# Designs tried in a protein design run: peptides against a protein of PDB entry 4JHK. Part 120

Target 1, 212 residues: chain A of PDB entry 4JHK
Amino acid sequence: EDYKIQSFDLETQKLLKTALKDPGSVDLEKVSSVIVDQSLKDQVFSREAGRICYTIVQAEAKQTNGSVFRRNLLNRLQQEFKAREETRKRSTQEWVCLVSFICNIFDYLKVNNMPMVALVHPVYDCLFRLAQSDALKNEEEVDCLVLQLHRIGDQLEKMNVQLMDELFNLLRDGFLLQEDLSSMGRLLLLEILEFRAGGWKLSDTAQKYYYS

## One batch from the design tools (peptide; made by RFdiffusion4, then SolubleMPNN)

Design b2_p19_8_s3 (from b2_p19_8, 12 letters changed)
Fold by OpenDDE base, seed 2:
Structure b2_p19_8_s3 (fold): chain B 212 residues (1-212), chain A 19 residues (1-19)
Amino acid sequence: as target 1 above (212 residues)
Amino acid sequence: SAAAANAAAEATLPEFEVL
């Protein structure tokens, strides 16, 4: 019931709280815009944003059988996705926030408890971009890639195992062949390779080894 | 086919019902 929205000003917090409880009483386009804007600046919030978005979607559906919020959200998401290369060139931080956000939307905005098929390829496209050599040498991008795969990798694989195999081929090649990986980057790639090999699970022992 | 190109395909995101 509690949502982490302390990063917003008080007026915006009130707006979001109202959207969560009474979505029909607020400008849902504005709400979606605010959530996306903040998610593009704060990767930590991005995770919470997914949960918030899902709650608003449900609340609006129950209240008015409407989908104004989701439509605006997805439209904005599509716009940001289209501009992803420009975003990456401008700011790595904004780029990884974008990837994090789209992955979290994939994770939370489910239809009949299933991931939205329409988001599968966009998510993979983002992850494949992070798996390119120019991105793998950037530890911030590797962190993002590995984090998303930890969160939604199992779901993505169920949606398209062929793409997941191709993605992990790139990660394996990066791990083995790329010369300008950081030591931490290489460690993270090894960990995620092991994570998938273990059925998208990591033992407590392994977790401590990689992250302690 | 592989989707490993630097330039990813543009996506169209339709709206789906969640309930």
Scores: peptide ipSAE 0.034, ipTM 0.621, DockQ to the pose 0.029
Fold by OpenDDE base, seed 4:
Structure b2_p19_8_s3 (fold): chain B 212 residues (1-212), chain A 19 residues (1-19)
Amino acid sequence: as target 1 above (212 residues)
Amino acid sequence: SAAAANAAAEATLPEFEVL
């Protein structure tokens, strides 16, 4: 299995590779911190981070039946979640990276092939925050919101359809009523409304229209 | 866990518990 960790220095790459194969031989707290730190800076890495995290969790479980890595990861994630408003105020980029990372952990870090229930509300909280008027006017936040819904919307809906309905009510209202949306933001909201309406799928025609 | 709301920033934070 190939993991995209080229953005790290060689020593860190070695650390991560070792964690993937022999988690008991490394400081798993350090490994989790490195992954979180990079994920908060690089949204592209966040998706790969989810896959890496899952692999390390499985490797540790098989090797020692331990869960040190997962505990450290989730503890750090919770700390970042608690500070999310301060993060948003400081940097929109860091904020959307945080949301992306939480969503990707939800997507990849399965337990018994099921999403972690504990992450459902935190994910929705992030998405609801992105759906507020002050966030919808920021195209970077709209991009993040729509991207996450494309990635995990169907899974989230299965976990709590009521919250998904409430979220999409906000998105519909934003699309229809908010005047300071960018043209692209409005287009993205329309697309995601159609995406869900189509069973979390997009037709080829719609794909070309929105993303060509 | 607390339910998501429009004022999510002010909501009670859920615990990230696996068990």
Scores: peptide ipSAE 0.045, ipTM 0.592, DockQ to the pose 0.064
Fold by OpenDDE base, seed 1:
Structure b2_p19_8_s3 (fold): chain B 212 residues (1-212), chain A 19 residues (1-19)
Amino acid sequence: as target 1 above (212 residues)
Amino acid sequence: SAAAANAAAEATLPEFEVL
């Protein structure tokens, strides 16, 4: 399987490729740091990062029965999560990258094919922050919110339906009551409301209307 | 709800047990 790592320099690409094949031969703390750093800069890579991380975790477990990579990854993730408000203040771009990364880790780093329970509340915390009025007026944050709900909303709801109901109450209120939403932002909120109402599925008609 | 949003803002990523 190919991994999209061409955005890294050649030395780092080699490091990542080696980590994927022979994780015991590299500094897995360094590998985790590199992945997190890039994920905070590139939202597209944040999705790829989840897949890469899962592969490295499986490779290390198989090779050495170790978990050094996952430990370092999650420790760094926790640090970034704790600093999320400062990150948002400093850079909306880094903030949405952080949310994307956390959501993708939730999606890919499963234990025995189950989501990590420890990530449920942190993910909801991020989504609730994106659902606040000050965030909904920013189209970049709305894009991030809707994208994550499309990717992992069904899984999150299974983990805590009450929080999902509360989240969507905020989204409905934003759609109906908030005056400074962009036209696209309002359209995206309506779509995601319909998406959940349809059992986390998008009808052909809705697909054409919202994403043509 | 506003209460849920406020609670979420105060939440911290818990410690992870390494498997």
Scores: peptide ipSAE 0.044, ipTM 0.583, DockQ to the pose 0.043
Fold by OpenDDE base, seed 5:
Structure b2_p19_8_s3 (fold): chain B 212 residues (1-212), chain A 19 residues (1-19)
Amino acid sequence: as target 1 above (212 residues)
Amino acid sequence: SAAAANAAAEATLPEFEVL
């Protein structure tokens, strides 16, 4: 299986490739740190990172029945989550990368084909933060919010429908009542409201309307 | 199995902050 790791230097690429095939022979704490660091800088990589992480977790479990990588990964993720408000204040770009990474880890690090329960509330907390008025006025944050809801909204709702209802009440209010939304931001909120109302599906007609 | 090992280890992970 091919993984998109060309953005790393050759030494780090070798480290990652070895972790994917022989995790017991490398420093898995270092591997987790490298993946998290890159995911916090590159939102596109965070999707690939989720897949890479899952593969390493499975490889380690199979090889040594261990979970060192996952523990280190989630510990680092928790540290970043705790500091999320400071991160947002410092850099909107780093903040949306953090949210994207947390959501992608939720999506890929399945246990017995189910999401990790411990990640449900942290994911909702991030999405609720993006749904506040001060965030909805920023198109980059709206882009992130809508992207994550497209990717994991249906899974997240199955874990807690009450929180999803509350979240979408905020999004509806933002769409209808907030005055300083960008034109694109308002369009994206409308689309995601319709997306959920349609059972987390978008009709072909709507797809063409919003994205063609 | 890998799945069984993952399930057993989940309960030992630190909990994230909640709403």
Scores: peptide ipSAE 0.047, ipTM 0.743, DockQ to the pose 0.186

Design b2_p19_8_s4 (from b2_p19_8, 10 letters changed)
Fold by OpenDDE base, seed 4:
Structure b2_p19_8_s4 (fold): chain B 212 residues (1-212), chain A 19 residues (1-19)
Amino acid sequence: as target 1 above (212 residues)
Amino acid sequence: SALAKNKAAEATLPEFEVL
């Protein structure tokens, strides 16, 4: 299987390729660090990173029955999560990358074909932060919020429907009451409200209306 | 259940702290 790792230097690419096939032969803490670092710079990469992480986890489990990589990855993510407000203050771009990466890890790192329970509340906390008024006025944050809900909203709701209801109450209120939303932000909120109401799916007609 | 298996499998993993 081919993985999109061209954004890394050649040495790091070699490291990642080796980790994917023979995780026991590399420093898995270093591997986790470079993946997180790059994911915090490039939101698009975060989805591929999730797939890469899952493959490494499976390879290590098969090779040594170990979980060193996953442990290091989650420890690093916990650190970044705890510092999320400072990250947001420093750089909106890094903040939305962080949220995107956590959501993609939630999506890809399944345990017994289910999302990791430990990630449910952290993901919700990130999405709730994006649903606050100071974030909703920022189109980059609205884009991130809506994108993640499109990707993992259905899975997240299955884990805790009460929190999802509360989140969407905030989104509805933002759509109706917040005065400093951009026109695109308001459109995106309306779309995601319809998306959930329609069972987390969008018709081709609606897709064209909102995104074309 | 799948949920029970999930929780058991995560017992040795890091737990996220929500602030």
Scores: peptide ipSAE 0.075, ipTM 0.749, DockQ to the pose 0.158
Fold by OpenDDE base, seed 3:
Structure b2_p19_8_s4 (fold): chain B 212 residues (1-212), chain A 19 residues (1-19)
Amino acid sequence: as target 1 above (212 residues)
Amino acid sequence: SALAKNKAAEATLPEFEVL
């Protein structure tokens, strides 16, 4: 399978390609760090990163029945998660990249074809942070929030519907009551409210209305 | 259940601190 890793230098590309095929021959801590570092810079890469991580996890499991990569990845991810407020203060872009990456790891790194339970609350915490008033006024954070809910909202709800209800209460209140929302932010909140209400589906008509 | 099994399997994984 082809992986979109052209954003890396050639040496790093080689490292990643080797990790995908023969994870036992590379420093998996270094590989995990490189993936996390790039995911914090490039939100588009975060989706691909999830797929890459899954493949490396599977390759290592098949090769040695090991989980060194996943452990290192999650350790680094935990470090970044713990520092998320500092990251948000430093760079909104890095913050939304972090959220995107965590959500994509949730989406791709399944255990026995099920989402990782350990990631449920961290994902919700990130989304709840994006749903606070100080974040909803920022279009970049609203974009991130809505994008993640489109991608994993249905899966996340199945893990904890009570938290999802609470999250959407905040989004509804933001849409209805918050005065400093941008026009686009308000539109996106309305769309995602409709999206969930429709069973995490959107009609073609609605799609054109909100995104054309 | 599969969920319970995964939860047990993940017990050794890093615990994320939620604010």
Scores: peptide ipSAE 0.077, ipTM 0.751, DockQ to the pose 0.123
Fold by OpenDDE base, seed 5:
Structure b2_p19_8_s4 (fold): chain B 212 residues (1-212), chain A 19 residues (1-19)
Amino acid sequence: as target 1 above (212 residues)
Amino acid sequence: SALAKNKAAEATLPEFEVL
C-alpha cells in the first residue's frame, strides 16, 4: 500500500516506511513526533496521517504485541490539546490543523473496529469551540467544523447523541442569529444542518449545489 | 457490550483532559 509522504525529506521518508513495515527497528517516539509536527502544518496530510498511524499501530501489535507508538502519539496529542487555546490565538491555521488531526485520529485509530472512547469528549470539545460565536465568524474555522462533521459526525453521534444535539443547537443559533457570518459560512452551516437531518447523507445533486 | 470491552482495553491508554 502506498502512503503520501513525499513532503518529507528522504531520511524521514525512509524512517516512516520502515515504521510501517518493521516498527521494532525504529524510534517510534521520533516517528510519532514527525507525524504530529507535519499534521499541525498541513491539514491535507492529517487525513493521510490517520491512515499511517493506524498501520503502524497494527504493525507494532503484530510484531511485538506492543503499543509504544500509540502511547507516544496520544501523549503528544494530549499536549497539543491542552494548549489549544494558545494555538488558536497564535494561528487559526495551526488551530484548524490540530482539530483536523485529532478528528482524523479518531476516525482511523479504531480499537476492536470501534472509535476510541477516550477521544470522544476531546473531539466534541474541539467542535464546540469551533461552534462558538467568535469562531463562527471566521470562515476557516467554519470550513474545518463542517468538514469534520461530514467525516465523523455519524460516528460521534453514535457515541453521544446528547452532545451532538447540543452542538447542533449552537450551529442552528449561529445560522439564524449571528450577524457577522460570511455568506459562505452561513451556507456551510445550512448545509451541515441539512446533512445531519438527512441521516448524515447528502445526495449528489445537493453536494453539487453546495460545493461545486 | 463492545463499548464496555473497548473501555476496558483503553484503560491503560493516556486519557485526554477536557478543559
Scores: peptide ipSAE 0.151, ipTM 0.792, DockQ to the pose 0.123
Fold by OpenDDE base, seed 2:
Order: C-alpha cells, then sequence, then structure tokens
Structure b2_p19_8_s4 (fold): chain B 212 residues (1-212), chain A 19 residues (1-19)
C-alpha cells in the first residue's frame, strides 16, 4: 500500500515507512509529532495522515499490543486543540488544517470499529467555531466546515444528534441572516443544509447544481 | 452498549479537554 509521504525529506520518509511496518523500532513520539506538524501545514496531507495514523496504530497493536503512538498523537492533538484560537488568529490556513486533521483522525482512528468517543466533542467544538459569524464570512473556513461535514457529518450525528441539530441551527441562521457571506459561502451552506436533509447524501440533481 | 464498550476501550487514552 502506498502512502503519500513525498512531502517529507528522505530521512523522515524512512522513519514513517519504518513506523508503518515496525513501529517498535522507531521513536513513536517523534513520528506522531512529524505527522501532526505536516498536517498543520498541508490540508491534503491531513487526510492521508489519518490513514497513516490508523495503520501505525494497528501495526503497534499487532506487534506489541501497545498504544504508544496513539497516546502521543492524541496528546499532541490535545495541545493543538487547546491552542486553536491562537492558531486561528495566527493563520486561517493553519486553523483549517488543524480542523481537517482532527476530523480526519476522527474518521480513521476507530476503536472497536467505532469513532473515538473522546474526539466527538472536540470535533464538534471545531465545527461550531467554524459556524460562528466571524468564521462564516471567510470562504476558507466555510470550505473547511462544509468539507468536514461531507466527510464525517453522518458519523458525528450518530454520536450526538443534539449537537448536530445545534450546529445546523447556526448554519441555517448564517445562511438566512448573515449579510457578509460570500456568494460561494452561501451556496456551500445551502448545499450542506440540503446534504444533511437528504440523509447525508446528494441527489443527482443537487450534485449537478452545486458541483457541475 | 456499544458506546459504553468503546468508552471502556478508550479509558487508557488521553481525554480531550473541551475549552
Amino acid sequence: as target 1 above (212 residues)
Amino acid sequence: SALAKNKAAEATLPEFEVL
């Protein structure tokens, strides 16, 4: 299986490859840090990072029945999550990368084939932050919000429908009432509202309307 | 429940603090 790790230097690539195959032979704290660091810079990598993380977790579990990597990863994520407002102020790009990464970890790192309960509220907190009026006016944040809801919205709703209802109340209000939404932002909000209403699926007609 | 079982499985994992 190929992993998209070409953005790293050769030494780091070797480290990651080794972690994927023989996690006990590498510094898993370092591995987790490298993955998080890159995920905060590259939104495209964030998705791949989720898959990589899952593979390493599984490999370590099989090899030693350990969870060192996952623990280090989640500890680092917690640190970044706590600093999310500072990150947002510093760079919208880094902020949306952080959200994307957390959402991708939620998507890929399952426990007993289910989402980690510990990540449910953090993910919702990120999405709620993106749903605030000061964020909805930024297309980059709206893009991130809508993308994550497309990816994991159905899973999140299964974990907590009340929070999802509250989130979408904000999105509906934003769509209807917020004056400084861009045309694209408004379109994206409408689409995601319809997406959820349709059971987290788009009809062929809607797909053509919004994305063709 | 499945959710309770998962919580037990996650007991050794760090818990996120919602701020």
Scores: peptide ipSAE 0.216, ipTM 0.818, DockQ to the pose 0.122

## One batch from the design tools (peptide; made by RFdiffusion4, then SolubleMPNN)

Design b2_p20_3_s1 (from b2_p20_3, 11 letters changed)
Fold by OpenDDE base, seed 1:
Structure b2_p20_3_s1 (fold): chain B 212 residues (1-212), chain A 20 residues (1-20)
Amino acid sequence: as target 1 above (212 residues)
Amino acid sequence: SLAEELRELAVKDIEEFLKS
């Protein structure tokens, strides 16, 4: 299977390809670092990163029954998560990439077809941060928030419905009460409110209204 | 606050997961 790794240099591409097929022959700590670094720069890659990470985890487990890659990946994720406020202050783009990466890891890196429980709170924390007034006024952050909820909202709700209710209370209040939302931001909040209310799906009519 | 609690829990959960 082909993976979208054209953004890396040739040597790194070779490293990643080898990790996918023969993880025992490469430095898996280095591989994890490379993937995280790129995911923090390229939000499009962050989705691909989830798929790549899952494949490497499965390959290592099968080959050596090891989990070196996953441990290093999650350690780096923890480090970036701890520094999320500094990241947001430094660069909104890097911040939304971080959120996207964490959410995509949550989506792809499952155990026995179940999300990792340890990732539930990190994901919710990121989404709650995006739901604060100072973030909702930034369309880039609203885009990220709504995108993640479209991708993994139903899964997150199954893990903790109380947190999801609290999150959507903030989104409702933002939609109704916050005055400095962009027009698109307000539209996106309305859409995601309806999306959840409809069981995490959109009717054909709603799809045309919001995205066509 | 809820945000503070979530931050603490998030970090703790990851640490515990990696330790196990």
Scores: peptide ipSAE 0.027, ipTM 0.556, DockQ to the pose 0.876
Fold by OpenDDE base, seed 4:
Structure b2_p20_3_s1 (fold): chain B 212 residues (1-212), chain A 20 residues (1-20)
Amino acid sequence: as target 1 above (212 residues)
Amino acid sequence: SLAEELRELAVKDIEEFLKS
């Protein structure tokens, strides 16, 4: 079995399996809370939790034409987003997990095959926070920032190119002007700058150079 | 792209989860 699922205890695994197959037979508010809680603690799960959420949403829609799960999920997500600065102060790990989860939801939880417009600004707000000087000096935050931009940067740009330009201006300034970046952090910033410049694609040569 | 690859992996992971 996949490690991402094995991180849950057996009871929770059963709950999730049931939600995926027969969402009407479980408390979908509880399911959403469990997913969010785990996403804040486990980055591996946080990265992929959006797909699980998507599946549950589709299953509920098919079974009852309902949207209870999505509503509860987004409500909890909003609460966590609003408290993001406190989360960051408490735990950098939980903060980057939160960002990863929000970005993953943006990536998977779509309406009519389009990203939810309501998530665009929250996602950008998180990325802008990671692009501040106090965050760029932390390798864990830089890793998160670059990872999310690799995953959803092209989609985000399509939603708002002006914000993306502003974000990358900050990243450029960080790369060029900030003195307390780690060597790896600086390298990752350069890579992501080139990644966007290349149309959100990375050549084989660049891939080897930056990630070998 | 990396995004596409990650999406494919996510789908496979969930399919495996459903089979367990």
Scores: peptide ipSAE 0.007, ipTM 0.396, DockQ to the pose 0.027
Fold by OpenDDE base, seed 2:
Structure b2_p20_3_s1 (fold): chain B 212 residues (1-212), chain A 20 residues (1-20)
Amino acid sequence: as target 1 above (212 residues)
Amino acid sequence: SLAEELRELAVKDIEEFLKS
C-alpha cells in the first residue's frame, strides 16, 4: 500500500515504512510519537495517520503478537486529549489537527470492520467542543467539524444516535441563532445539516450547490 | 482469532484511557 508520508524527512520515512512491514525491528514508541507529533501539525496527515496506525497495529500483532505501538499510541493520545483545551487556546490549527487525528483513529482502527465502542464518547466530546458557540465562530473549527461529520458521521450515529441528535441540535441553533458566524461557516453548517438529513449523503441538487 | 485478540487488547487499552 501507498502511504502519504512525504511530509517527513527521508530517515523518518524509512522508519515508518519499516514499522509498516517489520515493526519488530524498530522502536515502536518512537514511531507512535512521530506519528502523533506530525498529526498535530498537519491535518492532511492526521487523516492518513489513522490508516497507518491500523496497519502497524496489525503488523505487530501478526509478527510478534505485541501491542507496544498501540499502547504507546493510546497513551500519547490520552495525554493530548487531556490537554485539548490548552491546545485549543494555544493553536486552533493544532486543536483541529488533534480532532482530525482522533476521528481518523476511530475511522480506521477497527476490528472486524467494527468501530471501537470506547472511542465513541471521546470523539463526540471533540465534536461537541467544536459545536460550542465560541468554536462555531471560527471558520477553521467549523471546517474541521463538518469534515469529520462527513467522514464518520454515519458511523458515529450508528454508535449513539442520541448524542448525534444533541450535536446537531447545537449545529442547528448555531446556524439559525448565532450572529457571529462567518459566511462560509454558516454555509458549511447548512450543508452538514442537509447532509445528515439526507441520510449522510448529498442530494444531486445539494452537491451542485456546494461543490460546483 | 487474531482479530478477536486485537479487539480485546484494544478495548482494554482504551478503557484504561478513558478512566485515567
Scores: peptide ipSAE 0.029, ipTM 0.658, DockQ to the pose 0.089; fails the geometry check
Fold by OpenDDE base, seed 5:
Order: structure tokens, then C-alpha cells, then sequence
Structure b2_p20_3_s1 (fold): chain B 212 residues (1-212), chain A 20 residues (1-20)
């Protein structure tokens, strides 16, 4: 199985490959740190990171019945989540990478095909932050918000429909009432409103209209 | 099974995440 890890140097690539097949032979705390650090810089890698993390968790459980990697991963996520406002002030790019990474971990790191309940509120908190007026005026943040809702919105709604209703009330208000949205931002908000209304699916005609 | 083992292991990690 091939994993997209070309953004790392050769030594780190070797470390990650070893962690995937023989996690007991490497420093799993270091591995988790490397993955998180890169995910906070590269949104493209963030998606792959979720798959890598899940594979390492499975490998460690099978090999040693351990959970060192997952524990360190979640601890780091908690630290970054707590500091999310500071991160947003420092760099919009790092902030949206953080949100993307948390959402990807939620999506991939399942147990018995169930999402981690502990991540539900943190994910919603991030999405609610992106739905505030000061964030909706930034197209990069709107892009992130809409992308995550496309990926995991249906799962999140199943976990808590009340929070999803509240979130989309904010999005509707933003679409209708906020004056300083970009043209693309407004279009994306409309699309995601229709996406949910359609059962978290896009018709072929809608796909062409919004993304072609 | 692996899934069953992971379920048990997840309990500790989730609890730690919530406590901190």
C-alpha cells in the first residue's frame, strides 16, 4: 500500500513507513508529532494523514495491543484546539489546516465504524467559529467550512442534529444578511445550504453549476 | 477481533482527552 509522504525528507519517510508496518520499533510519540506538524502546514497532506493515522493505530493494536500513538495524537490535537484562537490570529492558513486536520481525524479514526464521540463538540466548535461574521468574510475560511461540511456533515448531523440546525441558521443568516462576503463565498454558502437540504448530496446539474 | 480490541483501548484515550 502506497502513502503520500513525499513532503517529508527521506529519513522521516523511512520513520513513517516503519511505523506503518512495525510500530513497536519506532518512537510513536515522535511519529505523531511529525504527522501533526506537517498537517498544520499542508492541507493536502492532512487528508492523507487521517488514513496514515488509522493504519498506525491498527498496526500498534495488532502488534502490541497498545495505543501509544493514538494517545499522543489526541493529546496534541487537544493542545492545538485549545490554542485555536491564537492560531487564527497568527495565520489563517494554519487555522484552516487545524480545522481540516481535526475533521479528517474525526472522519478516519473510527472504532467499530463509529466516530469518536469526544471529537464531536470540538469539531462543531471549529465549524461554528468559521460561521461567525468575521470569518465568513474570508474566502479561505469559507472554503474550509464548506469543504468539511461536504466531507463529514452527514456524520456530524447524525451525532447531533440540534447543533447542525444551529450552525446552518448562522450560515443562512450570513448568506442573506452579511454585506462583506466575497462573490465566491456567497456562492459556496448557497451551495452548502442546498447540499444539506438535498440530504447531503449534489445532483449532477448542481455539480456543474457550482463546480464546473 | 481488532475492532473489539480497539474499542476497549479507545476508552482510556477518550477519557484522557476529556479530562485535560
Amino acid sequence: as target 1 above (212 residues)
Amino acid sequence: SLAEELRELAVKDIEEFLKS
Scores: peptide ipSAE 0.030, ipTM 0.661, DockQ to the pose 0.084

Design b2_p20_3_s2 (from b2_p20_3, 11 letters changed)
Fold by OpenDDE base, seed 1:
Structure b2_p20_3_s2 (fold): chain B 212 residues (1-212), chain A 20 residues (1-20)
Amino acid sequence: as target 1 above (212 residues)
Amino acid sequence: SLEEKLRELSVKSIEDYLAS
């Protein structure tokens, strides 16, 4: 199976390829840091990163029954999460990359086919931050928020419906009351409100309206 | 508030996992 790692230099590509096949033969802390670093720069890569991380986790578990990579990955995530407000202040792009990465890790890194409980609150925290008035006025942040809810909203709701209700109260209020939303931002909020109301799916009619 | 508590729980949740 091929992974989209062409953005890395040749040496790093070799490192990642080796980690995917023989994780015990490489420095898994270095591997995790490289993946996180790139994910913070490239939101498109962040989704691929989830797939890569899952493969490495599975390979290490099978090879040594270890979890060194996952632990290092989550440790780095914790560091970035703690600094999220500073990141947002410095760069909206890096901030949405961070949110995207955390959400993608939540989506891909399942243990016994279940989401990691430890990531539920961090994911919600990020989404709540994106649902604040100062973030809703930024289309880039709204794009990120809506994208993540499309990808993992149903899973998150199963983990904590009360938090999801609270989150969507903010989104509803933003849609109805906030005056400085962009036209696209308002459209996206309406769509995601309808998306959840429809059981985390869109009807054919709605799909055509919003995306055709 | 709920959001303040959520922030605290978010940090603690990962720390607790790493400590386990």
Scores: peptide ipSAE 0.559, ipTM 0.948, DockQ to the pose 0.931
Fold by OpenDDE base, seed 2:
Structure b2_p20_3_s2 (fold): chain B 212 residues (1-212), chain A 20 residues (1-20)
Amino acid sequence: as target 1 above (212 residues)
Amino acid sequence: SLEEKLRELSVKSIEDYLAS
């Protein structure tokens, strides 16, 4: 299986490849740190990062029945999460990368084929932050919010429908009442409202409207 | 509020896992 790690230098690529196959032979804290660092810079990589992390977790579980990598990963994630407001103030791009990474970890890093319960509230917290008025006016944040909800909304709802209802109340209010939304932002909010209303799938009509 | 509680639970969720 191929992983998109070309953005790393050769030494780091070797480290990651080894972690994927023989996690017990590398410093898993360093591996997790490298993955998080890159995910905070590249939103596209954050998706791949989830897949990579899952593979390493599975490899370690099979090799030693350990969870050192996952623990280190979540420890670093916790650090970044706690600093999320500072990150947002510093760089919208870094903030949406952080959200994307957390959401992708939630999506891929399953335990016993189930989402990690520990990540449910952090994910919702990030999405709620993106749903605030000061964030909804920023198209980049709206893009991130809508993208994550497309990817993991159905899973999140299964974990906590009340939070999802509250989140979408904010999104509906934003769509209807907030005046400083961009045209694209408003369109995206409408689409995601319809997406959930349709059972987290696009109707044939919506598909044509938004993507044709 | 729900959002305030969510912030609290968010940090606690990961901390609880790390402590386990």
Scores: peptide ipSAE 0.568, ipTM 0.950, DockQ to the pose 0.921
Fold by OpenDDE base, seed 3:
Structure b2_p20_3_s2 (fold): chain B 212 residues (1-212), chain A 20 residues (1-20)
Amino acid sequence: as target 1 above (212 residues)
Amino acid sequence: SLEEKLRELSVKSIEDYLAS
């Protein structure tokens, strides 16, 4: 399989490849740190990181019935999550990468074929932060918010519909009341409102209207 | 506020997992 790890140097690629096949033979704390570090820099890789992490978790489970990698991964995520406001102030790009990564881990890293319950609140917290007025005025943050809701909104709603309702109340208010939204930002909010209202799907006609 | 409570729950969620 191709896990799209070409962005790493050759030594790190070897480390990751080994982790994917024989996780017990590598330092899984180092592996998790490398993955998180790269995910905070590259939103495209952030998406791939979820798949990579899932594979490593499965490999370790089969090899030793252990969960060292997952624990290290979530420990690092916790550290980054706690520092998220500082990260946001330092770099919007790093902040949206962090959100993307957490959402992608939620999407891919299943336990017993189910989403990790431990990630539900953190994901919602990130999305709620993106839904605040100071974030909605930044198109990069709106892009991130809408992208994640397109990817995992239906799953998140199944985990907690009350939080999803509250989140979309903020989005509706932003769309209707906030004065400093960009035209694209306002369009994206309208689209995602319609997306959820339509059962987390859009018709081909609507898709063309918003994105073509 | 709801957002503040959610932040508390978010930290706790991961901590609870790590403690298990």
Scores: peptide ipSAE 0.562, ipTM 0.949, DockQ to the pose 0.913
Fold by OpenDDE base, seed 5:
Structure b2_p20_3_s2 (fold): chain B 212 residues (1-212), chain A 20 residues (1-20)
Amino acid sequence: as target 1 above (212 residues)
Amino acid sequence: SLEEKLRELSVKSIEDYLAS
């Protein structure tokens, strides 16, 4: 398979390719750091990064039955998570990239075909932060919130329906009560409310209304 | 609050995994 890693220099591309095939022969801490760094800058790569990480995890498990890469990845995520408010103040773009990356890792990095329980609360925490009034007024943050809920909302709900109910209470209140939402932001909140109500899918009619 | 508790649980969740 081909992976979209053209944004890296040739040496780093070689490192990543080697990690995908023979993870035991490379510095997996360095690999995880490179992936996280780029994911914090490029949301498009962030999506691909989830797939890359999953492949490396599977390769390492098969090769040595180890989990060094996953541990290093989560350690770096923990560091970024702890600094998330500082990141948000510095750059909205980096903040939404961080959220996107954590959500993508949750989506792709399954163990024994199960979501990583350790990521459930961090993901919800990020989504709750995006659902606060000061974030809902920023269309870039609303875009991120709605995108993640489209991708992993059904999985998250299965892990904790109470938190999902609480989250959507905030979204409903934002849609109904907040005055400084953009027109697109308000439309996106309405769409995601209907999306969940419809079993985490859009009808043909709704699809046409919102996205055509 | 719920948000405060969630923040605590979030940090603990990853730390517990790393400690295992």
Scores: peptide ipSAE 0.570, ipTM 0.949, DockQ to the pose 0.922

